# Ledger of designs, part 111: peptides against a protein of PDB entry 5T59

Target 1, 112 residues: chain A of PDB entry 5T59
Amino acid sequence: TTPTMQSTSLLTEHLGYPPISLVDDIINAVNEIMYKCTNAMEKYLMQRNIIGKKDFSDEIKIGTAKLESLLENSVDKNFDKLELYVLRNILSIPSDLLEENRFRLLHHEKLV
Target 2, 90 residues: chain B of PDB entry 5T59
Amino acid sequence: EHIRFQRLVQVCNKALEESIRKLQSWEKIHECFPNYGQTREGIENLTVCQQQVIKLWSNLSRVEFDAIFHERSIEEKLNQLDDLINKARS

## One batch from the design tools (peptide; made by RFdiffusion4, then SolubleMPNN)

Design b2_p21_4_s3 (from b2_p21_4 with E3K T12I E14K R20K E21K)
Fold by OpenDDE base, seed 2:
Structure b2_p21_4_s3 (fold): chain B 112 residues (1-112), chain C 90 residues (1-90), chain A 21 residues (1-21)
Amino acid sequence: as target 1 above (112 residues)
Amino acid sequence: as target 2 above (90 residues)
Amino acid sequence: EEKEFEEEWEEIEKELEEEKK
């Protein structure tokens, strides 16, 4: 289920930013890291593309691309899980605290 | 009493671990380089490459995620959230 | 605690699988 507007508002006030912003930072970071890894792999192998008299450059390029795709798929799946987990279980407010009295307490604590 | 930040670290590690798992498979690596991997030198290169990529993945993720957590002050904020929730339930 | 996390993670997996159907 999707977080309520109320919970998002409260968390945004508490964090100083929307909860989703943290997830976005994480996802953006891992994507950057992913491509750095695959790029490093390609460069490493391309510097070692000739074995004997055979040039494996084409195979290396295709192979690294396949690995990149494999990693992309895995990253997408697992960090989709992460996003849902974070928003559901970490950056969440229990329903009992969304009641009027509890809600006021959260606001009061922030103001004091 | 403080649990949310611990869970954040756990879920980040879990996602990172599961994401890199397939690259940890030699079979998967070799399948991508069928002819290159039939040479002794190719196998050696792939082996080193695999190890380096995994290390790079781990190191970069640690540095970047720690930076994010710091910039977002997430440990402090999550601890405060835990405290607020616990206090409200008291 | 680790077991609890794994259970929560599995619940997320289950939910996402259902959404993809």
Scores: peptide ipSAE 0.646, ipTM 0.949, DockQ to the pose 0.794
Fold by OpenDDE base, seed 3:
Structure b2_p21_4_s3 (fold): chain B 112 residues (1-112), chain C 90 residues (1-90), chain A 21 residues (1-21)
Amino acid sequence: as target 1 above (112 residues)
Amino acid sequence: as target 2 above (90 residues)
Amino acid sequence: EEKEFEEEWEEIEKELEEEKK
């Protein structure tokens, strides 16, 4: 289920930022890491592109690109799961706290 | 008592682990380099490369995610959230 | 705790799989 506007507002007030911002940071980080990894792999192999009398540069470039694509797809799928999990199970407010009387409690706790 | 931050760490680890799983497959690696991987030196290079990439993935993710968690003060905030919820239910 | 998390994760997987259909 999608988080309610109320829960988002309350969590934003509590966190000092919208819950989705944390997820965005995580996703941006893993994407950066992913490309650093694939770039490192390509560079490593390109420094070892000649075996015997044969130059494997083209195969290395194509191969690393394929691996990058595979990793991208896997990252996308798994971090979509992560996003849903975080927003539903971690950065969430139980329904019993999404009542008017509980809103006061959360607001009061912030001010005290 | 405090469970949310633990879950955050768990789900991050799970997503990272599942994401890198395909690169942990030698078969998948070899398929991308069919001719290169038919040479002795090629196999050796691919083996080392695979290991290094996996280590790099693990190390970078740990450092970067910890930095995010610190910058967002997420452990403290999640603990407070747990406490608030528990208090409200008491 | 690990088992509990795994169950929750599987629920997410199931839900996303259903959404793709």
Scores: peptide ipSAE 0.644, ipTM 0.949, DockQ to the pose 0.775
Fold by OpenDDE base, seed 5:
Structure b2_p21_4_s3 (fold): chain B 112 residues (1-112), chain C 90 residues (1-90), chain A 21 residues (1-21)
Amino acid sequence: as target 1 above (112 residues)
Amino acid sequence: as target 2 above (90 residues)
Amino acid sequence: EEKEFEEEWEEIEKELEEEKK
């Protein structure tokens, strides 16, 4: 389930930023890394595109694009899992601490 | 005592590992270059390329994720969160 | 700890699979 408004507010106050911002940073980073990797692969192979008398440039471009798609799909799937895991199991407040008295205690501790 | 940051590292590693697993398959790579991979030189180039990409993936992810963790002070914040929760329960 | 994490991860996988289907 999605985090409560109270949980998000408390965590935002504690972190200095919304919890989702951390996830966004991670996802943005891996996406950038992904395309850097595929670009490097294409460039490496394109520098070695001719073997004998045959030019494999077209095959290399198509092949690297296929690998990029494969990696992209895997990244999307696994980092969707990561997002849910982080928000549920890491950046979360236990339900017993969301009670009124517990809420005040946590808030008070941050102010002291 | 402190578990949340450990979990963050674990889940990041898990997601990265599972994401790159397909590229670790020689069969998957070879399928994308059916004719190129039928040549000796092509196989050699693909082999080196595969290894380099995996290394690049690992190195870049480590550097970038560590930078994020530092910029967000997430280890400290998660440890504090653990402490606050434990204190509230005691 | 590792075993516990894997169990939690699998729970996430299961939930997302059920959500998408």
Scores: peptide ipSAE 0.646, ipTM 0.949, DockQ to the pose 0.789
Fold by OpenDDE base, seed 4:
Order: C-alpha cells, then sequence, then structure tokens
Structure b2_p21_4_s3 (fold): chain B 112 residues (1-112), chain C 90 residues (1-90), chain A 21 residues (1-21)
C-alpha cells in the first residue's frame, strides 16, 4: 500500500515539510558520499599506480569505475527499499487515526 | 513507547550496510584489478584502500545523516508522532 | 526489536522484488 494524500497532508503539517523531503535528503546525501568514496579510492590507487616497471593507471581507472557502478547499483536498490520502508512504517499514520474523529484530534493537537 | 526514530536509525544503517557489502568482498575488489592485484604491492594497496573506503563510507554517512536528522528535527517529530498515536489509542 | 525490524525489511524486499517482476 501507498500513503494516502490525507496522511501526507497531516504529516506535512506535523513535520513542517513533506515526508518525502526527508527521504530525498538521505538519498542525496548517500549519493554524494558514494562518489566521494569512489573518488578517494581512485586517487589513492592512482598515487600508487606504478609497481615495478609497470604503470597500472588504466587498469586502476577502469577498475574503480567498475566498483563505482557496483556501488551505484547497490545504493539504488537498498535506498529504494529504505524509501518504501520509511514512508510505510515510519512516516505514516495508522488507518484508525485517519478516521474523522481521530483526524480532528490530530488537527486539534497541532492547534493547541 | 517511542519506536519510530529507532526504526529510522535502523533502516538507515541497514541500507548503508547492505550498500557497502559488495565492496567488503575482497573477491569483488580483486576482480576489478586483476593484474594490479597479482602483485604484492598491489594487494597491499588494495587492502588498505578497501579498508579506508569502508571507513570513509561509515564516517561520512554518520556525519551527514546526523546533520539531516538534526536539521529536520526528526527525532522530536517522530517521538511526538508516537505520543499522538499512543494517546489516540488510549 | 532487531528481529522485528528485519522481518519488516524483508517484507519490503519481497514487495519490491515482486514489483520489479
Amino acid sequence: as target 1 above (112 residues)
Amino acid sequence: as target 2 above (90 residues)
Amino acid sequence: EEKEFEEEWEEIEKELEEEKK
């Protein structure tokens, strides 16, 4: 199931921002971190690109790119799970509270 | 009584851990550097690099996610949400 | 608590896998 417009509105009022905004912040952050990590990896290895008489620069670049792709795929998959989990199980309002009387209570609490 | 923020932390950690798991595999790392990893120095460099990246991943995510949680006041808001729900059900 | 979370997480995984197919 997906969150209702009603629950989204209530949560937005409660949070001061739409629930999805938190998820977006998290996803944006991890994406930034991901590329920082892969960049650091490449730089570290590129400073150590020559072993003996061989220059492994090309292999390092290709290898790091492969690892980046691997990480990208994993991040995408797992944070899709995170998004669904957060919106369903954390930033959600139980159906019983979406009833008319309970809905009013939530609004009342916000105004009091 | 408060559970939502705990779950938020848990799910963030889970996603982060699962995301980095493949990089924790030495076999996968080595496969990306087949010739480089055939040298002693290469293996040493890859080993250190792997460890450093994992640490960097962990440290950066901790700092950034904590900042997000603070900026969004999410712990307080989730605790309040728990309280509201519990109160409504009582 | 951890076990409960893992079950919830697995449910999400299951749902997304089904959706992907």
Scores: peptide ipSAE 0.645, ipTM 0.949, DockQ to the pose 0.789

Design b2_p21_4_s4 (from b2_p21_4, 8 letters changed)
Fold by OpenDDE base, seed 5:
Structure b2_p21_4_s4 (fold): chain B 112 residues (1-112), chain C 90 residues (1-90), chain A 21 residues (1-21)
Amino acid sequence: as target 1 above (112 residues)
Amino acid sequence: as target 2 above (90 residues)
Amino acid sequence: DEEEFEKEWEEIGKELEEKKK
């Protein structure tokens, strides 16, 4: 389930930024890494595109594109799982601490 | 006592590991280059390429994720969160 | 600990799969 507005507010105050910002940083980073990897793969193979007298450039381009798509799908799936896990199990406030008395304690600790 | 940052590292590693799993399959790599992979030199090139990509994936993710964790001070913040929760429950 | 995480990870996967359907 989605975290409560109260939890998000408390965590934002604690972190200095919204919890989702951390997830966004992670996802942006892995996307950049993903394309660096596929680009490196294509360049490596394109430098070795001729074997004997045959040019495999077209096959290399198509094959690399297929692998990129495969990796994109896997990254999307697994980092969607990561996002939900982080927001639910790591960057979360237990429900018992969202009660009035516990809520005051969290604010008190920040103010003191 | 401090568990949240450990879980963050754990889930990041899990997501990275599962994401690269399909590229670790030689069969899947070879299927993308059916004619190129029928040559001796092609097989050698694909083998090296596969290894290099996996290493690049691992190295870049380690460096970039550590940088994010540092810039966001997430270990300290998560440890503080654990302490606050434990204190409130005591 | 590791076993618990794997269970949580699988649960997340199942949940997202159900949402996707």
Scores: peptide ipSAE 0.686, ipTM 0.953, DockQ to the pose 0.906
Fold by OpenDDE base, seed 2:
Structure b2_p21_4_s4 (fold): chain B 112 residues (1-112), chain C 90 residues (1-90), chain A 21 residues (1-21)
Amino acid sequence: as target 1 above (112 residues)
Amino acid sequence: as target 2 above (90 residues)
Amino acid sequence: DEEEFEKEWEEIGKELEEKKK
């Protein structure tokens, strides 16, 4: 389920930033890495596009585009899972600590 | 005692591993280059390319994710969170 | 625990698949 506003507020206070910001950093990083990888692949192969007397440039461009799409789909799927997992299981506060008495303890600890 | 940061590292590794799995398949690579991969030189080039991309993926991910974790002080923060939760339950 | 994590990971996957339908 979606984290509560209370949980988000407490975690934001603790972390110094909203929990989603960490996930955003991770996702942005992997996207950048992904395109660096696919770009490197295309450039490497395009430097080796001629074998014998045949030019494979068109096939290389199409092929690398297919691989990029494949990787994009996989990244999207797995990092959607990561996002949900992190927000639910890592950057989360147990329900018993969201009660008033426990809530005060967390807030008090931050102020002391 | 401290488990959240370990889980963060674990889930990051899992997502990265599963994401690159398709590129680790030679069959899938070859399917994208059906004629190029029928030549000896093409096969050699694709083999090297595949290996280099996988290494690049791994190396860049390690560097970038470690940088994020450091900038966000996430290990310390998650350890503190574990401690707070454990303390509250004791 | 690795086994526990794998179960949690799979559960997340199933949940997301259901949401997409």
Scores: peptide ipSAE 0.687, ipTM 0.953, DockQ to the pose 0.898
Fold by OpenDDE base, seed 1:
Structure b2_p21_4_s4 (fold): chain B 112 residues (1-112), chain C 90 residues (1-90), chain A 21 residues (1-21)
Amino acid sequence: as target 1 above (112 residues)
Amino acid sequence: as target 2 above (90 residues)
Amino acid sequence: DEEEFEKEWEEIGKELEEKKK
Protein backbone atom coordinates (compact mmCIF):
# COMPACT_ATOMS: atom_id res chain seq x y z
CA THR B 1 0.00 0.00 0.00
CA THR B 2 1.05 3.59 -0.60
CA PRO B 3 1.98 5.72 2.39
CA THR B 4 -0.71 8.10 3.53
CA MET B 5 -0.43 11.83 3.41
CA GLN B 6 -0.50 11.84 7.17
CA SER B 7 2.41 9.46 7.52
CA THR B 8 4.38 11.40 4.93
CA SER B 9 3.81 14.61 6.83
CA LEU B 10 4.87 13.08 10.11
CA LEU B 11 7.96 11.53 8.63
CA THR B 12 8.87 14.71 6.82
CA GLU B 13 8.65 16.59 10.07
CA HIS B 14 10.69 13.95 11.84
CA LEU B 15 13.35 13.55 9.17
CA GLY B 16 13.52 17.15 8.12
CA TYR B 17 12.91 16.06 4.54
CA PRO B 18 10.35 13.96 2.67
CA PRO B 19 10.98 10.21 2.82
CA ILE B 20 11.16 10.04 -0.96
CA SER B 21 14.19 12.34 -0.88
CA LEU B 22 16.29 9.63 0.71
CA VAL B 23 15.24 7.17 -1.96
CA ASP B 24 16.00 9.73 -4.65
CA ASP B 25 19.49 10.17 -3.26
CA ILE B 26 20.05 6.43 -3.32
CA ILE B 27 18.71 6.05 -6.85
CA ASN B 28 20.77 8.94 -8.15
CA ALA B 29 23.88 7.56 -6.51
CA VAL B 30 23.52 4.06 -7.92
CA ASN B 31 22.84 5.43 -11.40
CA GLU B 32 26.02 7.45 -11.23
CA ILE B 33 27.95 4.45 -9.96
CA MET B 34 26.50 2.28 -12.69
CA TYR B 35 27.73 4.48 -15.49
CA LYS B 36 31.09 4.92 -13.84
CA CYS B 37 31.45 1.16 -13.80
CA THR B 38 30.41 0.65 -17.39
CA ASN B 39 32.59 3.51 -18.54
CA ALA B 40 35.55 2.08 -16.68
CA MET B 41 34.95 -1.28 -18.30
CA GLU B 42 34.81 0.18 -21.78
CA LYS B 43 37.91 2.29 -21.24
CA TYR B 44 39.86 -0.64 -19.83
CA LEU B 45 39.04 -2.89 -22.75
CA MET B 46 39.48 -0.20 -25.38
CA GLN B 47 43.01 0.28 -24.11
CA ARG B 48 43.47 -3.40 -24.88
CA ASN B 49 41.59 -3.56 -28.14
CA ILE B 50 44.30 -5.02 -30.34
CA ILE B 51 45.22 -8.67 -29.95
CA GLY B 52 47.17 -10.67 -32.48
CA LYS B 53 47.06 -7.90 -35.05
CA LYS B 54 43.27 -7.84 -34.81
CA ASP B 55 41.36 -4.75 -33.74
CA PHE B 56 38.41 -5.65 -31.52
CA SER B 57 37.25 -2.08 -30.94
CA ASP B 58 33.87 -2.57 -32.57
CA GLU B 59 33.20 -5.77 -30.68
CA ILE B 60 34.23 -4.13 -27.42
CA LYS B 61 31.91 -1.19 -27.98
CA ILE B 62 28.98 -3.45 -28.77
CA GLY B 63 29.75 -5.82 -25.92
CA THR B 64 30.10 -3.13 -23.30
CA ALA B 65 26.89 -1.53 -24.53
CA LYS B 66 25.10 -4.83 -24.04
CA LEU B 67 26.46 -5.18 -20.54
CA GLU B 68 25.48 -1.60 -19.77
CA SER B 69 21.94 -2.31 -20.85
CA LEU B 70 21.87 -5.48 -18.81
CA LEU B 71 23.10 -3.67 -15.71
CA GLU B 72 20.76 -0.75 -16.28
CA ASN B 73 17.75 -3.03 -16.48
CA SER B 74 18.77 -4.87 -13.35
CA VAL B 75 19.38 -1.64 -11.44
CA ASP B 76 15.99 -0.30 -12.45
CA LYS B 77 14.25 -3.46 -11.35
CA ASN B 78 15.99 -3.95 -8.04
CA PHE B 79 15.94 -0.35 -6.94
CA ASP B 80 12.26 -0.12 -7.75
CA LYS B 81 11.94 -2.93 -5.24
CA LEU B 82 14.13 -1.02 -2.84
CA GLU B 83 12.01 2.10 -3.16
CA LEU B 84 8.81 0.27 -2.39
CA TYR B 85 10.40 -1.66 0.45
CA VAL B 86 11.88 1.42 2.09
CA LEU B 87 8.72 3.47 1.86
CA ARG B 88 6.53 0.64 3.06
CA ASN B 89 8.61 -1.10 5.69
CA ILE B 90 11.25 1.34 6.89
CA LEU B 91 10.06 4.90 6.44
CA SER B 92 6.54 4.18 7.58
CA ILE B 93 4.29 4.91 10.53
CA PRO B 94 2.31 2.01 11.93
CA SER B 95 -1.43 2.39 11.63
CA ASP B 96 -1.90 2.37 15.38
CA LEU B 97 0.17 5.54 15.59
CA LEU B 98 -1.86 7.27 12.93
CA GLU B 99 -4.90 7.47 15.14
CA GLU B 100 -5.82 10.93 16.26
CA ASN B 101 -4.55 10.59 19.81
CA ARG B 102 -1.27 9.03 18.72
CA PHE B 103 -0.84 11.56 15.97
CA ARG B 104 -1.08 14.33 18.49
CA LEU B 105 1.44 12.60 20.67
CA LEU B 106 4.01 12.41 17.91
CA HIS B 107 3.43 16.01 17.01
CA HIS B 108 3.72 16.98 20.64
CA GLU B 109 7.02 15.17 20.94
CA LYS B 110 8.38 17.28 18.13
CA LEU B 111 7.28 20.47 19.84
CA VAL B 112 8.76 19.53 23.21
CA GLU C 1 14.93 -2.78 19.63
CA HIS C 2 16.42 -0.70 16.80
CA ILE C 3 15.63 -2.48 13.56
CA ARG C 4 14.82 0.04 10.84
CA PHE C 5 18.35 1.17 10.05
CA GLN C 6 19.52 -2.41 9.93
CA ARG C 7 16.76 -3.12 7.44
CA LEU C 8 17.79 -0.12 5.38
CA VAL C 9 21.34 -1.39 5.14
CA GLN C 10 20.03 -4.85 4.39
CA VAL C 11 17.77 -3.78 1.55
CA CYS C 12 20.47 -1.56 0.06
CA ASN C 13 22.89 -4.46 0.06
CA LYS C 14 20.27 -6.73 -1.45
CA ALA C 15 19.48 -4.33 -4.27
CA LEU C 16 23.17 -3.82 -5.00
CA GLU C 17 23.86 -7.54 -4.88
CA GLU C 18 21.01 -8.45 -7.18
CA SER C 19 21.89 -5.65 -9.57
CA ILE C 20 25.45 -6.82 -10.09
CA ARG C 21 24.60 -10.52 -10.26
CA LYS C 22 24.52 -10.65 -14.05
CA LEU C 23 27.99 -9.16 -14.29
CA GLN C 24 29.26 -11.80 -11.92
CA SER C 25 28.44 -14.44 -14.52
CA TRP C 26 31.48 -15.23 -16.60
CA GLU C 27 29.27 -16.80 -19.22
CA LYS C 28 27.32 -13.61 -19.69
CA ILE C 29 30.49 -11.58 -19.89
CA HIS C 30 32.04 -13.91 -22.41
CA GLU C 31 29.02 -14.06 -24.68
CA CYS C 32 29.21 -10.29 -25.11
CA PHE C 33 32.72 -10.66 -26.50
CA PRO C 34 32.58 -13.85 -28.55
CA ASN C 35 35.69 -13.31 -30.65
CA TYR C 36 37.69 -11.26 -28.19
CA GLY C 37 37.10 -13.97 -25.63
CA GLN C 38 38.45 -16.62 -27.95
CA THR C 39 41.96 -15.28 -27.44
CA ARG C 40 44.08 -16.02 -24.40
CA GLU C 41 44.90 -12.39 -23.89
CA GLY C 42 41.27 -11.43 -24.34
CA ILE C 43 40.18 -13.86 -21.66
CA GLU C 44 42.78 -12.45 -19.32
CA ASN C 45 41.64 -8.91 -19.99
CA LEU C 46 37.99 -9.80 -19.51
CA THR C 47 38.77 -11.60 -16.28
CA VAL C 48 40.58 -8.62 -14.82
CA CYS C 49 37.96 -6.25 -16.12
CA GLN C 50 35.15 -8.25 -14.56
CA GLN C 51 36.87 -8.37 -11.20
CA GLN C 52 37.71 -4.69 -11.23
CA VAL C 53 34.21 -3.63 -12.16
CA ILE C 54 32.68 -5.70 -9.39
CA LYS C 55 35.12 -4.25 -6.89
CA LEU C 56 34.48 -0.76 -8.16
CA TRP C 57 30.75 -1.34 -7.85
CA SER C 58 31.10 -2.51 -4.28
CA ASN C 59 33.51 0.19 -3.17
CA LEU C 60 31.72 3.11 -4.77
CA SER C 61 28.34 2.02 -3.48
CA ARG C 62 29.65 1.65 0.05
CA VAL C 63 31.23 5.08 0.05
CA GLU C 64 28.34 6.86 -1.62
CA PHE C 65 25.60 5.21 0.41
CA ASP C 66 27.41 5.84 3.66
CA ALA C 67 27.74 9.47 2.66
CA ILE C 68 24.02 9.68 1.96
CA PHE C 69 23.17 8.05 5.26
CA HIS C 70 25.41 10.49 7.08
CA GLU C 71 24.12 13.55 5.29
CA ARG C 72 20.54 12.51 5.96
CA SER C 73 21.31 11.43 9.54
CA ILE C 74 19.19 8.42 8.75
CA GLU C 75 20.54 6.05 11.40
CA GLU C 76 19.75 8.50 14.17
CA LYS C 77 16.37 9.35 12.71
CA LEU C 78 15.40 5.71 12.26
CA ASN C 79 16.51 4.85 15.77
CA GLN C 80 14.43 7.72 17.07
CA LEU C 81 11.51 6.48 15.05
CA ASP C 82 11.87 3.03 16.56
CA ASP C 83 11.99 4.56 20.01
CA LEU C 84 8.91 6.66 19.39
CA ILE C 85 6.99 3.68 18.12
CA ASN C 86 8.03 1.53 21.05
CA LYS C 87 7.19 4.27 23.50
CA ALA C 88 3.78 4.79 21.98
CA ARG C 89 3.04 1.09 22.25
CA SER C 90 4.10 0.86 25.87
CA ASP A 1 16.18 -11.91 10.28
CA GLU A 2 17.49 -12.87 6.87
CA GLU A 3 14.78 -15.38 6.12
CA GLU A 4 12.04 -12.92 6.94
CA PHE A 5 13.67 -10.25 4.83
CA GLU A 6 13.96 -12.57 1.86
CA LYS A 7 10.27 -13.30 2.07
CA GLU A 8 9.47 -9.61 2.20
CA TRP A 9 11.79 -8.93 -0.71
CA GLU A 10 10.17 -11.61 -2.81
CA GLU A 11 6.74 -10.32 -1.95
CA ILE A 12 7.74 -6.85 -3.10
CA GLY A 13 9.02 -8.35 -6.32
CA LYS A 14 5.76 -10.13 -6.98
CA GLU A 15 3.77 -7.04 -6.24
CA LEU A 16 5.78 -4.93 -8.64
CA GLU A 17 5.42 -7.55 -11.32
CA GLU A 18 1.68 -7.41 -10.92
CA LYS A 19 1.72 -3.65 -11.22
CA LYS A 20 3.81 -3.81 -14.35
CA LYS A 21 1.31 -6.07 -16.07
Scores: peptide ipSAE 0.687, ipTM 0.953, DockQ to the pose 0.894
Fold by OpenDDE base, seed 4:
Structure b2_p21_4_s4 (fold): chain B 112 residues (1-112), chain C 90 residues (1-90), chain A 21 residues (1-21)
Amino acid sequence: as target 1 above (112 residues)
Amino acid sequence: as target 2 above (90 residues)
Amino acid sequence: DEEEFEKEWEEIGKELEEKKK
């Protein structure tokens, strides 16, 4: 189920920001972390690219790229799930509180 | 009594855990470096690299997510939301 | 609580998979 405009408005008033903003912060953070991790991995291995008389630089670059792609796909899938879960089950207002009498109560409580 | 913030932490941990799961597989790591991983020194390097990346992932995510939660005051706001809902249902 | 969460998480996964089809 998609959040209603009414619930979004109430939550925005309560939070001081739209619910989606929290999700955006989380997703942006994990994306940044992801690339920091993959970059660190590549740099670490590239400093150790020669074993014996063999240079494994090309293999390291390709391998790291594959792992990066794998991680990207997993992050995308799991944080899409997170987004839907948060908006549906955490940052949500039960339908019974969206009734006229309950709506007024929530608004009143916010203003008090 | 307060459940929403706990769920937020739970779902964040779940998403992070599931995202890094494949990198925790030695087999997946080794498959990406088939020749490099056939050397003793290569295996050692990959092992250390894998461990460091996983630790970096965990540490950075904890720090950054805690910062977000603090900046957004989300624990307080979610607790208040729980209280409002419970009060309204009483 | 953990079991309930896992069920909800799985449901979300299924729903997103269906939307992607």
Scores: peptide ipSAE 0.686, ipTM 0.953, DockQ to the pose 0.909

Design b2_p21_5_s1 (from b2_p21_5, 11 letters changed)
Fold by OpenDDE base, seed 3:
Structure b2_p21_5_s1 (fold): chain B 112 residues (1-112), chain C 90 residues (1-90), chain A 21 residues (1-21)
Amino acid sequence: as target 1 above (112 residues)
Amino acid sequence: as target 2 above (90 residues)
Amino acid sequence: SSLDEELKKMEKELEEKIKKL
């Protein structure tokens, strides 16, 4: 079930920020971590690029780029699923609370 | 009673685990460095690199996600949400 | 900054392990 405008408004009031903002933080963080990891790997191997008088710099650059692409695809897929799950199942308001008499619950709790 | 924050942690861990799975495969690593990985020193370098990258992935994600959860006060907010829902259903 | 520090820490650990191999 797709989040409604009402649920988004109520959750924004409760959280102090839109629910999507949390997901954005998570996704931005993992992307940063991903590139830090691949960059570290490339740098490490490039410091060890010569073996037996043979220079493997080109192979290292190509290989690390391939691994980066592989990781990017996996991150995108898995964290897209995460986004859907969080917004639909965690940061969600049950339908029984989306009635008029229950809309005031979050607001009332905040004021009390 | 409080279930939403637990679910958030679980789904985050799952996404992180699934994302790094291919890098845990030595075969996948070796395929990217076919000639480099045919040398003794190359294999050693790739092995250490693979292990440390996986550890780095795990450690950095833990630190950063915990920071996000703290900054967003998400555990407290989700617990409160659970309480509100339970109260409304009673 | 925390990310960078962890990265540097892990790099040092990596180098140390290589010396022991």
Scores: peptide ipSAE 0.057, ipTM 0.888, DockQ to the pose 0.015; fails the geometry check
Fold by OpenDDE base, seed 4:
Structure b2_p21_5_s1 (fold): chain B 112 residues (1-112), chain C 90 residues (1-90), chain A 21 residues (1-21)
Amino acid sequence: as target 1 above (112 residues)
Amino acid sequence: as target 2 above (90 residues)
Amino acid sequence: SSLDEELKKMEKELEEKIKKL
């Protein structure tokens, strides 16, 4: 079930920010971490690119790019699932609380 | 009673674990460096990189996610949400 | 940032391990 506008509004009021903002923070963080990990690996290997008489710089660049792509695909897949789960099952309001009387209750509780 | 924050932590951990799963495979790492990984030094370098990247992934994600959760006060907010839902149903 | 500091720390650890090889 996709979150309704009403649910989003209520949660935004409760959280102080839109629910999607939390997910965005998480996704942005993991993307940054991913990049830093692969970049660090590339730099490390590039400092060790010559073994014997052979220069492996090209292979290292291609290989690290492949790993980054692999990781990116996995991150995208798993965190898309995370986004869906969080928005539907964690940052969600049950239908019974979306009724008019329950809506007023939420506002009342905030004011009291 | 309070379940939403626990679920958030669980789903985050699961996503992180599943995302790094392929990098935990030596075979996948080696496939990306087929010739480099045929050398002794190459294997050693790749091994160190693999181990350190996995640790870095785990540590950085822990620090950053905890920071996000704190900045967004999400544990408190989710607990309050649980309480509101439970109260409304009682 | 905290992330940068952690990265630098891990990079140093990586370098130390390499020295032992």
Scores: peptide ipSAE 0.052, ipTM 0.887, DockQ to the pose 0.015; fails the geometry check
Fold by OpenDDE base, seed 5:
Structure b2_p21_5_s1 (fold): chain B 112 residues (1-112), chain C 90 residues (1-90), chain A 21 residues (1-21)
Amino acid sequence: as target 1 above (112 residues)
Amino acid sequence: as target 2 above (90 residues)
Amino acid sequence: SSLDEELKKMEKELEEKIKKL
């Protein structure tokens, strides 16, 4: 089920930040790591671009770009699934606790 | 009793593993460097590069995700959430 | 950043491995 406004508010109060902020941090981190990895690969190969009097610089640049695109597509797919799973199944409140009486108890427990 | 944080770690690891899956294929790596990979030296360079990139991916993600989890106090918060839910159902 | 430091360490390791080839 999709998170409700009520559950988001309760979780924001509990966490000290909106649930989506955690997911954003994770996604931003993996994107940064992804580009650092591909950059490192390109630099490594560019330092070894000449073999047997042939310069493979252009092929290295194109090849690394292709790998980057492949990785980007995979990251996007898998971390979109992660986002949905985290928000629906981990950072979620069961429906029975969203009832008015249960809502009050949860709020009270936080303040005590 | 405490299950949410464990699930978070599991789903993060799964996403990371599945994301790097295609780079673990030598065939796919070689296809990106068709002429470079026809040389002995090129194959050696690509092999080392592939292995180290995968290692970089794993290590960097571990460091950064642990930092995020710490900064967000997510283990403690998820454990507390589990406790609150269990208490409410008892 | 922690990411940059880890990357630099691994890059150094990569260079050392290449020297052995």
Scores: peptide ipSAE 0.053, ipTM 0.886, DockQ to the pose 0.015; fails the geometry check
Fold by OpenDDE base, seed 1:
Structure b2_p21_5_s1 (fold): chain B 112 residues (1-112), chain C 90 residues (1-90), chain A 21 residues (1-21)
Amino acid sequence: as target 1 above (112 residues)
Amino acid sequence: as target 2 above (90 residues)
Amino acid sequence: SSLDEELKKMEKELEEKIKKL
């Protein structure tokens, strides 16, 4: 299920920011971390690219790129699931609270 | 009872764990470096690299996610949300 | 940033471990 506009508005009021903003922060962070990890890996191996007078630079570059691609795909998949879960099950308003009386209660709690 | 923040932490950890799963496979790592990994030194380098990258992944994610949670005051906000829901249902 | 500091820390740790091999 997709969050309603009403629930989004209420949560935005409660949080001080739209619920999606939290998810965006998380996803942006993990993407940054991902590329830092793969970059570190490549640099580490490239500093150790010669073994027994053989240069493995090309293999290292290709191999690291493959691993990066695998990680990218996995991150995308798992954090898409995370986004759905968070928005549907964590940052969500139960239907009973979307009723008129419950809606007023949320506003009242904020104003008082 | 407060449950939402705990669930947030759990789902974040799960996503992080599942994302790094393939890099935890030595076979997957070795397949990407077939000739390099046939040398003793290459195996050693790949082993250390793999272990350190996984640790880096874990440590960086912990630091950054904690920072996000703090900046967004999400634990407090989710606890308040739980309280509001419980109050409304009482 | 905290991320940059952790990265540098881990990079150094990695280098030290390699030297011991």
Scores: peptide ipSAE 0.046, ipTM 0.886, DockQ to the pose 0.015; fails the geometry check

